# Designs tried in a protein design run: peptides against a protein of PDB entry 5FRP. Part 149

Target 1, 225 residues: chain A of PDB entry 5FRP
Amino acid sequence: VEWTESIPQIIATREDISKELNQALAKTFIDSDPRVRRTSVMIFNKVPVTEIWKNITNKAIYTSLLHLAREKHKEVRELCINTMAKFYSNSLNEIERTYQNKEIWEIIDTIPSTLYNLYYINDLNINEQVDSVIFEYLLPFEPDNDKRVHRLLTVLSHFDKKAFTSFFAFNARQIKISFAISKYIDFSKFLNNQESMSSSQGPIVMNKYNQTLQWLASGLSDSTK

## One batch from the design tools (peptide; made by RFdiffusion4, then SolubleMPNN)

Design b2_p24_6_s1 (from b2_p24_6, 10 letters changed)
Fold by OpenDDE base, seed 2:
Structure b2_p24_6_s1 (fold): chain B 225 residues (1-225), chain A 24 residues (1-24)
Amino acid sequence: as target 1 above (225 residues)
Amino acid sequence: DIDEILGPELSDEELEEFVKKFIS
């Protein structure tokens, strides 16, 4: 743990990290102690993306990072999911694709698929986190149409079949959620009007309102777990 | 040496069922 905690400082201060250091760092990502793994993941959060790409050249480190997205230790897994999503976004924005970094990009380009494949675990907490990082890092709000389309195409360009399937399912769900929220608002407005509530449609709208709320609530994860 | 969450390898049929459930 202590050694791993020193790595961000080393990366920040040294121009070149030795092959031996990279090999040692690779071992920390698969350490039996979750604290060591956590600290290793934190390197990607503490060190600028440009310095990571420059100094971490062992592809096994990146592969191991992606693998941690499926570990059972909740804290490390959650940290890893957020970290890799953010790292992907930052890499797209700041790292040029060159012949020299091609092998690393081949791994990094699989991050979207790795994340979308987490939906198949069928865990509400994981699903919520994946939803969050998709909106925050993978497909963030972009007012420029060309940039938005380019980002989307970049994300999709390396999808496997399962990732495509989950992508479409996710979008379908989002449409349904948006529709449900819209209806909730409409029903709420209707029910807040006493004249409308007293009408023959009152009970019908109340029922639909309750159904909408129930549906929305059923999609929420248990924050206590 | 890490404890991995095993995701199911889904057949095409299982995948279809998953999609239906996921968007319901």
Scores: peptide ipSAE 0.019, ipTM 0.474, DockQ to the pose 0.425
Fold by OpenDDE base, seed 1:
Structure b2_p24_6_s1 (fold): chain B 225 residues (1-225), chain A 24 residues (1-24)
Amino acid sequence: as target 1 above (225 residues)
Amino acid sequence: DIDEILGPELSDEELEEFVKKFIS
């Protein structure tokens, strides 16, 4: 742990990291101690993206980072998911594609697919996290239409079949959620009107309101887990 | 175990069922 914690400083101060150091770092990502793995992931959060690309040359490190997105240890997994999504976005914005970094880009370009494949775990907490990182890092709000489309196409260009499927499912779900929210608002307005509530439709709308709330709530994770 | 990952691999049939459930 202590050794791994020193790595961000080393990367920041050195122009070139030795092959041996890269090999040693690669081992920390698969260490049996979750604390070591956590510290390793944090390197990608503490060091600027440009410095990571410059100094971390062992492709196994990037592959191992992506693998941690599916590990059993909750804290490490959650950290990894956020980290890799952010790293992907920063890389797209700040790192040019060159001959020298082609092999690393081949790995990084799989991050969107890796994240969308997490939906198949069928865990509500993971789903919520994936939803969050998609909107925050993968497909952030972009007012420029051309940039928005370009980002979308970039994300989709490396999808596997499962990622495409989950992507379309996600979009379909979002449409349904939006519709449900719209109905919730309409029902709420109706129920807040005393005259409407006293009508024959009052009890019917109340029932629909409750059903809508239940449906919306069913998509939420259990905070006790 | 670090070698154990969450979530099984799904067949095409299982994937269809998953999608159906996912968007319900």
Scores: peptide ipSAE 0.032, ipTM 0.675, DockQ to the pose 0.414
Fold by OpenDDE base, seed 5:
Structure b2_p24_6_s1 (fold): chain B 225 residues (1-225), chain A 24 residues (1-24)
Amino acid sequence: as target 1 above (225 residues)
Amino acid sequence: DIDEILGPELSDEELEEFVKKFIS
């Protein structure tokens, strides 16, 4: 743990790290101690993306990072999912594609597929996290239409079949959720009106309101788990 | 040294079921 905790500082201060250090770092991602794995993932959060790309040249490190997205240890997995999504976004924004980094990009370009494939685990907590990182990092709000489309195309260009399927499912779900939320708001407004609530439609709308809430709640994970 | 949340590859039928469940 202590050794791994020193890595961010080493990367930040040195222009190049040895091959041996890269190899050692690669091993920390598969360490039996979850704390070591966690610390290893945190390197990608603590070190600027440009410095990571410059100094971490062992492909196995990136592959291992992606693999941890399916790790059973919840804390490490959740950290990894957030980290890899953020790292992907930062890489797209800050790292140019060159001949020298092509092999690393081939791995990084699979991050969207890796994340979308997590939906097939059918875990509500994981699903919510994936939803979150998609909105925050993979397909963030972008007011520039050209940039938004370009990002979308970039994400989709490396999808496998399963990722495409989950992508379409996700979008369809989001549309339904948005519609449900809209209805929830409408029903709430209706119920807050005394005259409307006292009308013959009052009980009907109340029922629809409850149904809408139930539907929305069914898609949410337990925050205590 | 790590435990993984890995399962078998989904068949086309399983994938279809997943999609239906996911968007319903």
Scores: peptide ipSAE 0.037, ipTM 0.668, DockQ to the pose 0.391
Fold by OpenDDE base, seed 3:
Structure b2_p24_6_s1 (fold): chain B 225 residues (1-225), chain A 24 residues (1-24)
Amino acid sequence: as target 1 above (225 residues)
Amino acid sequence: DIDEILGPELSDEELEEFVKKFIS
């Protein structure tokens, strides 16, 4: 009888410990030291997604993680963007939607919108990173059409108006880039042929090549910034 | 457009202890 009476206290103690840990973790995400914030984000990279969902139950932690995508500290921001995108993908693949985790999913489902909204910062480095994480984590290559469509619909299902706008802009840009790259390749092949270069079209193609190269380069960030 | 986050300061030692407890 005495051991049964101790069980509620043990459970309560464990819940209290878990709550305290979550509270402590929540504080680290808003710490004034970027190193602390970085370490906090890294937890999401080091701990398996299933364990994160099990142990991190405070929704404020997830909200804070998403907020760090707009961090002034470059290293923390870049880490956060990659981390949240990967976490989103892993969550979709490994975590079931239940009543108990509904509130967390409501936050996680905003990750795609959060990322696409970063395009409005109009920073080339951020844009490149967002492009990268979209292809790697949000909308990865999937040969199965049904799975690919399902993932796309899942990603789009929680978009706000701004995210939709940026999504369509992104796709339009990708089409243009693909076209430009194709032309760049064609022009390069032409220019590599000496007979073609000596033709009347040589100077024209050279000009188009340079224009294409300039256009492509203008879309790239300065790696030194 | 990009926000600076300010909050309470945790010492490195406190952070390490927290991480150890969290991963365990």
Scores: peptide ipSAE 0.015, ipTM 0.400, DockQ to the pose 0.019

Design b2_p24_6_s2 (from b2_p24_6, 12 letters changed)
Fold by OpenDDE base, seed 4:
Structure b2_p24_6_s2 (fold): chain B 225 residues (1-225), chain A 24 residues (1-24)
Amino acid sequence: as target 1 above (225 residues)
Amino acid sequence: DIKEILGEELSDEEIEEFVKKFLE
């Protein structure tokens, strides 16, 4: 743990990390101690993305990072999910695709699929976290339409079949939520009108209003509700 | 199910269509 904690500083101060160090770091990602694994993941948070790409050249490290998304240890898993999503986004923004880093990009490009595949675990907490990182890092709000579309296409371009299916389900859920919110607004407007509320439709709309609120309040992770 | 709440205003096919449009 202590050794691993020193890695960010080493990476920050050295222009190149030796092969041996990379190998040692790779081992920390599969260490039996979750604290070691956690610390290893934190390297990706503490070190600038450009320095990571420059100094961490062992592809096994990146592969191992992705595997930790399914880590049994909750804290490590949660950290990993956030870390890899952020790292993906930062990489897209800051790292050029070159021949030299092609192999690493091949791994990094699977991060979206890796994340979307987590929905199949059918864990509410995981689903919520995945939703969060998708909105924050993978498909963040982008007012520029061209950039937004480009990002979307980039994310989708490396999807496996399962990830695509999950993505579809996710979007379907978003549509439902959007629709529900729209109806909530409509119902609210209706209920704020005294004449409308006094009509025969008043009680019906009130009921739908309450149901809509309940549905929205129940959480967004369950796409089947 | 939101469909039950809203009177099935959106079919699965419609949702799928919207998703497809989103991808355009």
Scores: peptide ipSAE 0.007, ipTM 0.279, DockQ to the pose 0.034
Fold by OpenDDE base, seed 3:
Structure b2_p24_6_s2 (fold): chain B 225 residues (1-225), chain A 24 residues (1-24)
Amino acid sequence: as target 1 above (225 residues)
Amino acid sequence: DIKEILGEELSDEEIEEFVKKFLE
């Protein structure tokens, strides 16, 4: 009976420790030393996304992570931008939306807007990095049309007005390229099948394949088309 | 002090140890 009574205290102690650790971690993200901030960001890179969501429950940590995207220290900023984009993608793929994690998701869902808003800084290095992380993590190449559309809609669903404007200005072309490449792959697979080539659809697919190649080769000139 | 641990360029090993302690 005495042993059973000690279990709640142990659980409570662990929760307290976890809370204290979260509070301590939150402070490191706003530390005056860039090295401390960098190390804090690296936790998100080294720990699996599922463990992060499970153990980091203080919303201030996530908010602080997002703020570092505009950090004055270049190395910390660059690391943060890559980290938050990757974390967003991994979260979408591995973390279910529940009532318990709703508050954290509300913050994480702002990552796309946060990234696209960086274009307004009008810094070439930042722009290149944002382009890179968008292509790699936010809107990665996906040959499955349904998955690709779903991802796109998810990314756009929480955009602010500025993010939408940036999206259409800079990334509309990337999306089109992604779709074109996806089509290219599909057409190539079809054409590599002899039975498919001998079908009535063979010539039609060949034409579409050639059109896709021509579009890709034309240097993506029409940013809006 | 977690700050002291995080203040130095933590090696990958140190980060892992910190994470283990954090998860524990």
Scores: peptide ipSAE 0.024, ipTM 0.468, DockQ to the pose 0.017
Fold by OpenDDE base, seed 5:
Structure b2_p24_6_s2 (fold): chain B 225 residues (1-225), chain A 24 residues (1-24)
Amino acid sequence: as target 1 above (225 residues)
Amino acid sequence: DIKEILGEELSDEEIEEFVKKFLE
């Protein structure tokens, strides 16, 4: 009975501690020392995504994380860009959208837009890094078409106008490649069917197949150049 | 060092609890 009576007090104390910890952590993201900021960002890299979502409930922390993507300190900025992209991907894969975490998701959902907006800085190093994290974390290669489309729609659903513009400018090639691969698969399936090959559409599809292959080959060659 | 992250304002017990929450 005495143990039961102590539970509310313990819960209250834990909530208070959690709040204080979150407040303290929020301060570290804006600390004047880049090492402190770096260490703070590293939490999102080292701690499992599920634990981050569970224990970091202060919105200011997530907002501050996103702001560090434009930080002047190169090492912190680069770490932040990689971290937020990875965190976004992990969150999509492992965290359910609930009423309780809605406010945090509203911030996290802006990560793609935040990253794409970095292209407007016109820094080659930043551009390269953004390209890398987009390919690795935001829009990774996914053989499952439904999953791929769902991810794409999720990423695009929160884009601002600038992000859309950047997306089409810089990722148009990726979209085209994806489309071409999809068509390649469709054409291959068609050509593997003898009845389809004997149809009036057979030669047409064969030509399209060859064109698709040629386009893919040229695109891949240009990327290796 | 987590102490650098959480600052000196937190007690050792609070830091330990924080670490346990994230690392367990």
Scores: peptide ipSAE 0.022, ipTM 0.462, DockQ to the pose 0.015
Fold by OpenDDE base, seed 1:
Structure b2_p24_6_s2 (fold): chain B 225 residues (1-225), chain A 24 residues (1-24)
Amino acid sequence: as target 1 above (225 residues)
Amino acid sequence: DIKEILGEELSDEEIEEFVKKFLE
């Protein structure tokens, strides 16, 4: 009975400690030293997602994490982009949406938009990284059609207008690449046939083949192509 | 501005200690 009476005080004390801890952690994400910011981001990589959600309750920390995606320090930025994408995926897989964590989810649900908006920076390295994390974490390969569609709809459900635009542009690029590869294969088959090469279409196909090859070689990572 | 809300920055030593403890 005496122990039970002490529980409220213990809970209150833990809450206070947790508050202080979260406040201190929030400061580390905005520290002037890139090494400190890097170390702070690494917390999200080293600590299991369930423990992060349990112990990091200050929404400002999550907001700050997302902001680091545009960090001037290259190493910190790259780490942050990978970290937030992975964290998003893990959260979708492992964290239940509840009334208590709804405010955090509102922030986490903006990660896809945050990432797709990075395409507007028009930096080749950033574009490549965003492409990578999309395929690895946001829209991973899923053989189950229903699960794949559900994930896609989840990702799209919180897009802003700019993110939608980037998304469609990205998909358009993929379609173009796929089409180009298909044509490359067709042209290659045609050119490997001696009879076809001797036909009136031979020189025309050769030209198209070279153009296709040049287009493919010019850079698959260019979002504007 | 989040910096205005959080106030003064912690010292480097305090931050390092905090981060180490959290990562344990």
Scores: peptide ipSAE 0.033, ipTM 0.493, DockQ to the pose 0.019

Design b2_p24_6_s3 (from b2_p24_6, 12 letters changed)
Fold by OpenDDE base, seed 5:
Structure b2_p24_6_s3 (fold): chain B 225 residues (1-225), chain A 24 residues (1-24)
Amino acid sequence: as target 1 above (225 residues)
Amino acid sequence: DIKEILGPELSDEEIESWKKSFLE
């Protein structure tokens, strides 16, 4: 753990990282101690993306990072999912595609598929996390239409069949959720009006309101779990 | 029934069906 914790500083201060160091770092991602694995993932959060790309050249490290999305240890898995999504976004924004880094990009470009494939685990906590990182990092709000479309096309260009399916399912679900939220708001406004509440529609709207809440709640994971 | 509230929006079942159909 102590050795791995020193790696961010080394990467930040040195212009070149030896092959041996990369090999040693690669081993930490598969270490039996989840603390070591966690610390290894944190390197991608602590070190600037440009320095990561410059100094971490072992493909196995990136491959291992992606594999940790299915980590048995919950904390490491959750950290990894957030980390890889953020790293993907930062890479798209800050790293140019060159001949020299092509092989690494081939791995990084699979991050969206890796994340979307997590929906097939059918775990509510994982689903929520994937939803979150998609909106925050993979397909963030972008006011520039050209940039937004370009990002979308970039993400989709490397999808496998499962990822495409998941993508469409996700979008369909989000549309439904957004509509439900809209209805929830409308019902809430209606119920807050005394005249409306006292009308014959009052009990009907109350029922619909409760049903909407129940439906919305059923799609959310328990934050305590 | 939530379907009565949300109208013709895709149900969870339909979404799951999509997942299956694309994998066939």
Scores: peptide ipSAE 0.000, ipTM 0.279, DockQ to the pose 0.038
Fold by OpenDDE base, seed 3:
Structure b2_p24_6_s3 (fold): chain B 225 residues (1-225), chain A 24 residues (1-24)
Amino acid sequence: as target 1 above (225 residues)
Amino acid sequence: DIKEILGPELSDEEIESWKKSFLE
């Protein structure tokens, strides 16, 4: 515990976090002591997102963080769920996608699926927490229409089958949004086909496409749509 | 043991994948 508690300070003061330190930190996420696991999760809350991405390079740490969403200890689990959702949001906002961090992004991009998959546990408390973090961190209020749509598409882009099912089933607003996204995709495919675009249906589909985008942009911030 | 830490909803495949990640 004491060692893990020192990690935030080390990250904050040093830019040369060694491979060995990362390996040691990775092991703390699977420690038998829940206090150690909790402390490990807290690193992601105590250290700025930019510093985490810079210094935590062992992908096992990130995968472990995601797995702790299913932690048997309630306190650790709840902390983890909040932490990963917030971390996801902060990462999207502050971290550029590069060749160097692509492998980490591949993991982080699964956070939405990880969260939505928690609905299958069928626990009311977990469901409420997931609902909360989804609308607070995954799909937060955004006044910019383009940014809202982009965020939505980003969140959905890496969904697994189960996550999609949850997305459709557990939220009326999400159902409507998902339907609109489906239509968006269909319209996009149509418009990308030159023969189809040149047809009499071309202008009609273009109009529908624009309407769909407008609806998505306006509706994403609406909790009731 | 990972199974002692995580809830029952994780598949064996997911657990093995996680274990593998530590070897990389």
Scores: peptide ipSAE 0.100, ipTM 0.738, DockQ to the pose 0.093; fails the geometry check
Fold by OpenDDE base, seed 1:
Structure b2_p24_6_s3 (fold): chain B 225 residues (1-225), chain A 24 residues (1-24)
Amino acid sequence: as target 1 above (225 residues)
Amino acid sequence: DIKEILGPELSDEEIESWKKSFLE
Protein backbone atom coordinates (compact mmCIF):
# COMPACT_ATOMS: atom_id res chain seq x y z
CA VAL B 1 0.00 0.00 0.00
CA GLU B 2 2.71 2.45 0.96
CA TRP B 3 4.65 1.75 -2.18
CA THR B 4 1.61 2.27 -4.36
CA GLU B 5 0.83 5.53 -2.62
CA SER B 6 4.18 6.88 -3.72
CA ILE B 7 3.51 6.24 -7.40
CA PRO B 8 1.58 9.46 -8.11
CA GLN B 9 4.54 11.53 -7.00
CA ILE B 10 6.91 9.49 -9.08
CA ILE B 11 4.76 9.85 -12.16
CA ALA B 12 4.47 13.57 -11.64
CA THR B 13 8.21 14.10 -11.32
CA ARG B 14 9.70 11.67 -13.78
CA GLU B 15 9.54 11.95 -17.52
CA ASP B 16 10.28 8.31 -18.09
CA ILE B 17 9.00 5.56 -15.89
CA SER B 18 10.96 2.38 -16.20
CA LYS B 19 9.53 -0.82 -17.55
CA GLU B 20 10.12 -2.36 -14.17
CA LEU B 21 7.99 0.21 -12.44
CA ASN B 22 5.16 -0.36 -14.88
CA GLN B 23 5.38 -4.07 -14.26
CA ALA B 24 5.31 -3.58 -10.54
CA LEU B 25 2.34 -1.26 -10.83
CA ALA B 26 0.49 -3.78 -12.97
CA LYS B 27 0.78 -6.31 -10.17
CA THR B 28 -0.84 -3.96 -7.68
CA PHE B 29 -4.09 -3.98 -9.65
CA ILE B 30 -4.45 -7.70 -9.07
CA ASP B 31 -3.23 -7.69 -5.49
CA SER B 32 -5.22 -9.78 -3.04
CA ASP B 33 -5.54 -6.82 -0.68
CA PRO B 34 -8.44 -4.55 -1.72
CA ARG B 35 -6.63 -1.61 -0.16
CA VAL B 36 -3.80 -2.05 -2.61
CA ARG B 37 -6.21 -2.29 -5.53
CA ARG B 38 -8.02 0.81 -4.31
CA THR B 39 -4.79 2.75 -4.06
CA SER B 40 -3.84 1.65 -7.54
CA VAL B 41 -7.12 2.89 -8.98
CA MET B 42 -6.68 6.17 -7.17
CA ILE B 43 -3.54 6.84 -9.18
CA PHE B 44 -5.76 7.57 -12.16
CA ASN B 45 -7.57 10.19 -10.10
CA LYS B 46 -4.54 11.84 -8.56
CA VAL B 47 -2.33 12.10 -11.62
CA PRO B 48 -3.24 14.33 -14.56
CA VAL B 49 -4.50 12.41 -17.57
CA THR B 50 -1.66 13.66 -19.74
CA GLU B 51 0.91 12.34 -17.31
CA ILE B 52 -0.83 9.00 -17.05
CA TRP B 53 -0.74 8.54 -20.81
CA LYS B 54 2.86 9.60 -20.94
CA ASN B 55 4.22 7.48 -18.14
CA ILE B 56 1.99 4.43 -17.86
CA THR B 57 2.83 2.49 -20.97
CA ASN B 58 2.02 -1.04 -19.88
CA LYS B 59 -1.32 -1.85 -21.49
CA ALA B 60 -1.99 -4.48 -18.85
CA ILE B 61 -2.52 -1.74 -16.30
CA TYR B 62 -5.35 -0.23 -18.31
CA THR B 63 -6.88 -3.63 -18.96
CA SER B 64 -6.73 -4.44 -15.28
CA LEU B 65 -8.32 -1.13 -14.38
CA LEU B 66 -11.28 -1.89 -16.60
CA HIS B 67 -11.60 -5.35 -15.15
CA LEU B 68 -12.04 -3.91 -11.67
CA ALA B 69 -15.41 -2.55 -12.77
CA ARG B 70 -16.68 -6.01 -11.87
CA GLU B 71 -14.76 -6.14 -8.60
CA LYS B 72 -16.51 -7.96 -5.78
CA HIS B 73 -15.28 -5.46 -3.26
CA LYS B 74 -17.91 -2.73 -3.37
CA GLU B 75 -15.70 0.21 -2.52
CA VAL B 76 -13.09 -0.71 -5.09
CA ARG B 77 -15.72 -1.35 -7.74
CA GLU B 78 -17.50 1.94 -7.17
CA LEU B 79 -14.25 3.84 -7.23
CA CYS B 80 -13.18 2.07 -10.38
CA ILE B 81 -16.42 2.81 -12.22
CA ASN B 82 -16.19 6.50 -11.44
CA THR B 83 -12.48 6.61 -12.19
CA MET B 84 -12.62 4.89 -15.54
CA ALA B 85 -15.55 7.00 -16.72
CA LYS B 86 -13.81 10.19 -15.73
CA PHE B 87 -10.56 9.00 -17.24
CA TYR B 88 -12.33 8.22 -20.49
CA SER B 89 -13.84 11.68 -20.67
CA ASN B 90 -10.58 13.39 -19.82
CA SER B 91 -8.74 11.30 -22.37
CA LEU B 92 -11.17 12.25 -25.11
CA ASN B 93 -10.77 15.88 -24.23
CA GLU B 94 -7.04 16.07 -23.69
CA ILE B 95 -5.27 13.20 -25.45
CA GLU B 96 -4.67 13.10 -29.16
CA ARG B 97 -4.78 9.87 -31.05
CA THR B 98 -1.35 9.00 -32.34
CA TYR B 99 0.38 5.96 -33.70
CA GLN B 100 2.32 5.60 -30.48
CA ASN B 101 -0.70 5.49 -28.19
CA LYS B 102 -2.94 3.46 -30.49
CA GLU B 103 -2.78 0.31 -28.39
CA ILE B 104 -3.80 2.16 -25.25
CA TRP B 105 -6.65 3.89 -27.07
CA GLU B 106 -7.92 0.53 -28.21
CA ILE B 107 -8.38 -0.35 -24.56
CA ILE B 108 -9.73 3.02 -23.45
CA ASP B 109 -12.27 3.01 -26.26
CA THR B 110 -13.85 -0.06 -24.68
CA ILE B 111 -14.74 1.83 -21.48
CA PRO B 112 -18.24 2.76 -22.69
CA SER B 113 -18.99 -0.86 -23.52
CA THR B 114 -17.51 -1.96 -20.23
CA LEU B 115 -19.80 0.39 -18.35
CA TYR B 116 -22.96 -0.45 -20.28
CA ASN B 117 -22.30 -4.14 -19.81
CA LEU B 118 -22.59 -3.61 -16.06
CA TYR B 119 -26.36 -3.35 -16.46
CA TYR B 120 -26.44 -7.10 -16.99
CA ILE B 121 -25.36 -7.63 -13.40
CA ASN B 122 -28.89 -6.52 -12.51
CA ASP B 123 -27.90 -4.63 -9.40
CA LEU B 124 -29.82 -1.45 -8.66
CA ASN B 125 -26.89 0.31 -7.05
CA ILE B 126 -24.62 -0.48 -9.95
CA ASN B 127 -27.29 0.63 -12.41
CA GLU B 128 -27.67 3.94 -10.65
CA GLN B 129 -23.95 4.49 -10.63
CA VAL B 130 -23.64 3.64 -14.30
CA ASP B 131 -26.47 6.03 -15.11
CA SER B 132 -24.71 8.71 -13.13
CA VAL B 133 -21.33 8.34 -14.81
CA ILE B 134 -22.91 8.17 -18.26
CA PHE B 135 -24.51 11.56 -17.79
CA GLU B 136 -21.57 13.04 -15.98
CA TYR B 137 -18.65 11.76 -18.02
CA LEU B 138 -19.58 9.72 -21.09
CA LEU B 139 -22.35 11.87 -22.49
CA PRO B 140 -22.15 15.10 -20.56
CA PHE B 141 -24.20 18.12 -21.35
CA GLU B 142 -22.44 20.15 -23.99
CA PRO B 143 -23.84 23.38 -25.35
CA ASP B 144 -21.97 22.98 -28.62
CA ASN B 145 -24.09 20.86 -30.91
CA ASP B 146 -21.23 19.53 -32.97
CA LYS B 147 -19.30 18.50 -29.91
CA ARG B 148 -22.33 16.71 -28.50
CA VAL B 149 -22.83 14.76 -31.69
CA HIS B 150 -19.17 13.91 -32.01
CA ARG B 151 -19.02 12.66 -28.45
CA LEU B 152 -22.07 10.51 -28.95
CA LEU B 153 -20.70 9.06 -32.16
CA THR B 154 -17.40 8.34 -30.48
CA VAL B 155 -19.09 6.52 -27.62
CA LEU B 156 -21.31 4.46 -29.90
CA SER B 157 -18.62 3.63 -32.44
CA HIS B 158 -16.94 1.16 -30.11
CA PHE B 159 -19.99 -0.52 -28.64
CA ASP B 160 -20.19 -4.25 -28.59
CA LYS B 161 -23.51 -6.00 -29.16
CA LYS B 162 -24.30 -6.25 -25.48
CA ALA B 163 -23.63 -2.58 -24.92
CA PHE B 164 -25.96 -1.68 -27.75
CA THR B 165 -28.62 -3.91 -26.30
CA SER B 166 -28.32 -2.22 -22.95
CA PHE B 167 -28.26 1.15 -24.59
CA PHE B 168 -31.54 0.48 -26.32
CA ALA B 169 -33.22 -1.35 -23.49
CA PHE B 170 -32.65 1.13 -20.72
CA ASN B 171 -32.89 4.45 -22.46
CA ALA B 172 -35.63 5.26 -24.93
CA ARG B 173 -33.97 8.54 -25.66
CA GLN B 174 -30.79 6.80 -26.54
CA ILE B 175 -32.67 4.48 -28.85
CA LYS B 176 -34.00 7.40 -30.79
CA ILE B 177 -30.59 8.97 -30.98
CA SER B 178 -29.02 5.77 -32.19
CA PHE B 179 -31.64 5.39 -34.84
CA ALA B 180 -31.12 8.94 -35.96
CA ILE B 181 -27.39 8.39 -36.14
CA SER B 182 -27.87 5.30 -38.23
CA LYS B 183 -30.07 7.20 -40.63
CA TYR B 184 -27.65 10.07 -40.65
CA ILE B 185 -24.96 7.70 -41.82
CA ASP B 186 -27.24 6.27 -44.49
CA PHE B 187 -28.18 9.71 -45.72
CA SER B 188 -24.56 10.76 -45.72
CA LYS B 189 -23.61 7.78 -47.84
CA PHE B 190 -26.41 8.54 -50.23
CA LEU B 191 -25.39 12.16 -50.55
CA ASN B 192 -21.77 11.23 -51.14
CA ASN B 193 -22.80 9.27 -54.20
CA GLN B 194 -23.00 11.61 -57.15
CA GLU B 195 -25.35 9.41 -59.08
CA SER B 196 -27.74 9.32 -56.17
CA MET B 197 -27.56 13.05 -55.70
CA SER B 198 -28.44 13.62 -59.31
CA SER B 199 -31.55 11.52 -58.95
CA SER B 200 -35.00 12.81 -58.08
CA GLN B 201 -34.41 11.59 -54.54
CA GLY B 202 -31.42 13.84 -54.02
CA PRO B 203 -33.26 16.87 -52.70
CA ILE B 204 -35.50 14.74 -50.52
CA VAL B 205 -32.60 12.97 -48.87
CA MET B 206 -30.79 16.25 -48.41
CA ASN B 207 -33.75 17.61 -46.55
CA LYS B 208 -33.95 14.56 -44.34
CA TYR B 209 -30.24 14.78 -43.71
CA ASN B 210 -30.54 18.35 -42.51
CA GLN B 211 -33.51 17.54 -40.32
CA THR B 212 -31.67 14.64 -38.78
CA LEU B 213 -28.66 16.80 -38.03
CA GLN B 214 -30.81 19.44 -36.47
CA TRP B 215 -32.60 16.90 -34.35
CA LEU B 216 -29.35 15.32 -33.20
CA ALA B 217 -27.91 18.69 -32.34
CA SER B 218 -30.90 19.89 -30.36
CA GLY B 219 -32.36 16.66 -29.03
CA LEU B 220 -29.55 15.52 -26.81
CA SER B 221 -30.79 17.83 -24.11
CA ASP B 222 -34.47 17.00 -24.47
CA SER B 223 -35.49 13.47 -23.59
CA THR B 224 -39.09 14.13 -24.60
CA LYS B 225 -38.48 14.92 -28.23
CA ASP A 1 -40.60 12.18 -32.65
CA ILE A 2 -37.85 10.65 -34.72
CA LYS A 3 -40.45 9.42 -37.17
CA GLU A 4 -41.46 12.96 -37.85
CA ILE A 5 -37.91 13.93 -38.56
CA LEU A 6 -37.03 10.99 -40.74
CA GLY A 7 -40.30 11.14 -42.60
CA PRO A 8 -43.38 9.01 -42.99
CA GLU A 9 -41.58 6.87 -45.50
CA LEU A 10 -40.11 4.91 -42.67
CA SER A 11 -42.54 2.30 -41.56
CA ASP A 12 -42.96 1.16 -38.00
CA GLU A 13 -41.85 -2.22 -39.19
CA GLU A 14 -38.56 -0.84 -40.43
CA ILE A 15 -37.97 0.94 -37.16
CA GLU A 16 -38.76 -2.14 -35.16
CA SER A 17 -36.63 -4.28 -37.40
CA TRP A 18 -33.74 -1.92 -36.87
CA LYS A 19 -34.18 -2.02 -33.12
CA LYS A 20 -34.45 -5.77 -33.16
CA SER A 21 -31.21 -6.10 -35.07
CA PHE A 22 -29.34 -4.75 -32.07
CA LEU A 23 -30.98 -7.16 -29.67
CA GLU A 24 -29.68 -10.19 -31.56
Scores: peptide ipSAE 0.025, ipTM 0.357, DockQ to the pose 0.032
Fold by OpenDDE base, seed 2:
Structure b2_p24_6_s3 (fold): chain B 225 residues (1-225), chain A 24 residues (1-24)
Amino acid sequence: as target 1 above (225 residues)
Amino acid sequence: DIKEILGPELSDEEIESWKKSFLE
């Protein structure tokens, strides 16, 4: 653990990291101690993306990061999912595609598919986290249409069939949620009007309001888990 | 053992592929 904790500082201070160091670091990602794995993942959060790409040249480290998205240890898994999504976004923004880094990009380009494939685990907590990182890192709000489309196409360009299926399912769900929220707001406005509540439609709208709330609530994961 | 680390949703083929990546 102590050795792994020193790696961010080493990367920040050294211009060239030896092959041996990369090999040693790769081993920490598969260490039996979850603390070691956690610390290893944290390197991607503590070190600037440009320095990571420059100094971490062992592709096994990147592949290991992706595989840890399915980690049994919840804390490590959650950290990994957030880390890889953020790293993907930062890489797209800051790292140029070159011949020298092609092999690493081939791995990094699979991050969107890796994340969308997590929906097939059918875990509400994982689903919620994937939803979150998609909105925050993969497909963030972008007011510029050209940039938004370019990002979307980049994300989709390396999708496998399963990821595409999940993508469309996700979007369909979001549309439905948006519609439900809109209805909730409309019903709430109606119910806040005393004249409307006293009308024959009052009880009907109240029922629809409750149904909408129940539906929205059922889509949320248990916050205690 | 990486099987102890990874969730049940990973196939043996995927695990073997991952192991191979460490040898390269």
Scores: peptide ipSAE 0.114, ipTM 0.694, DockQ to the pose 0.082

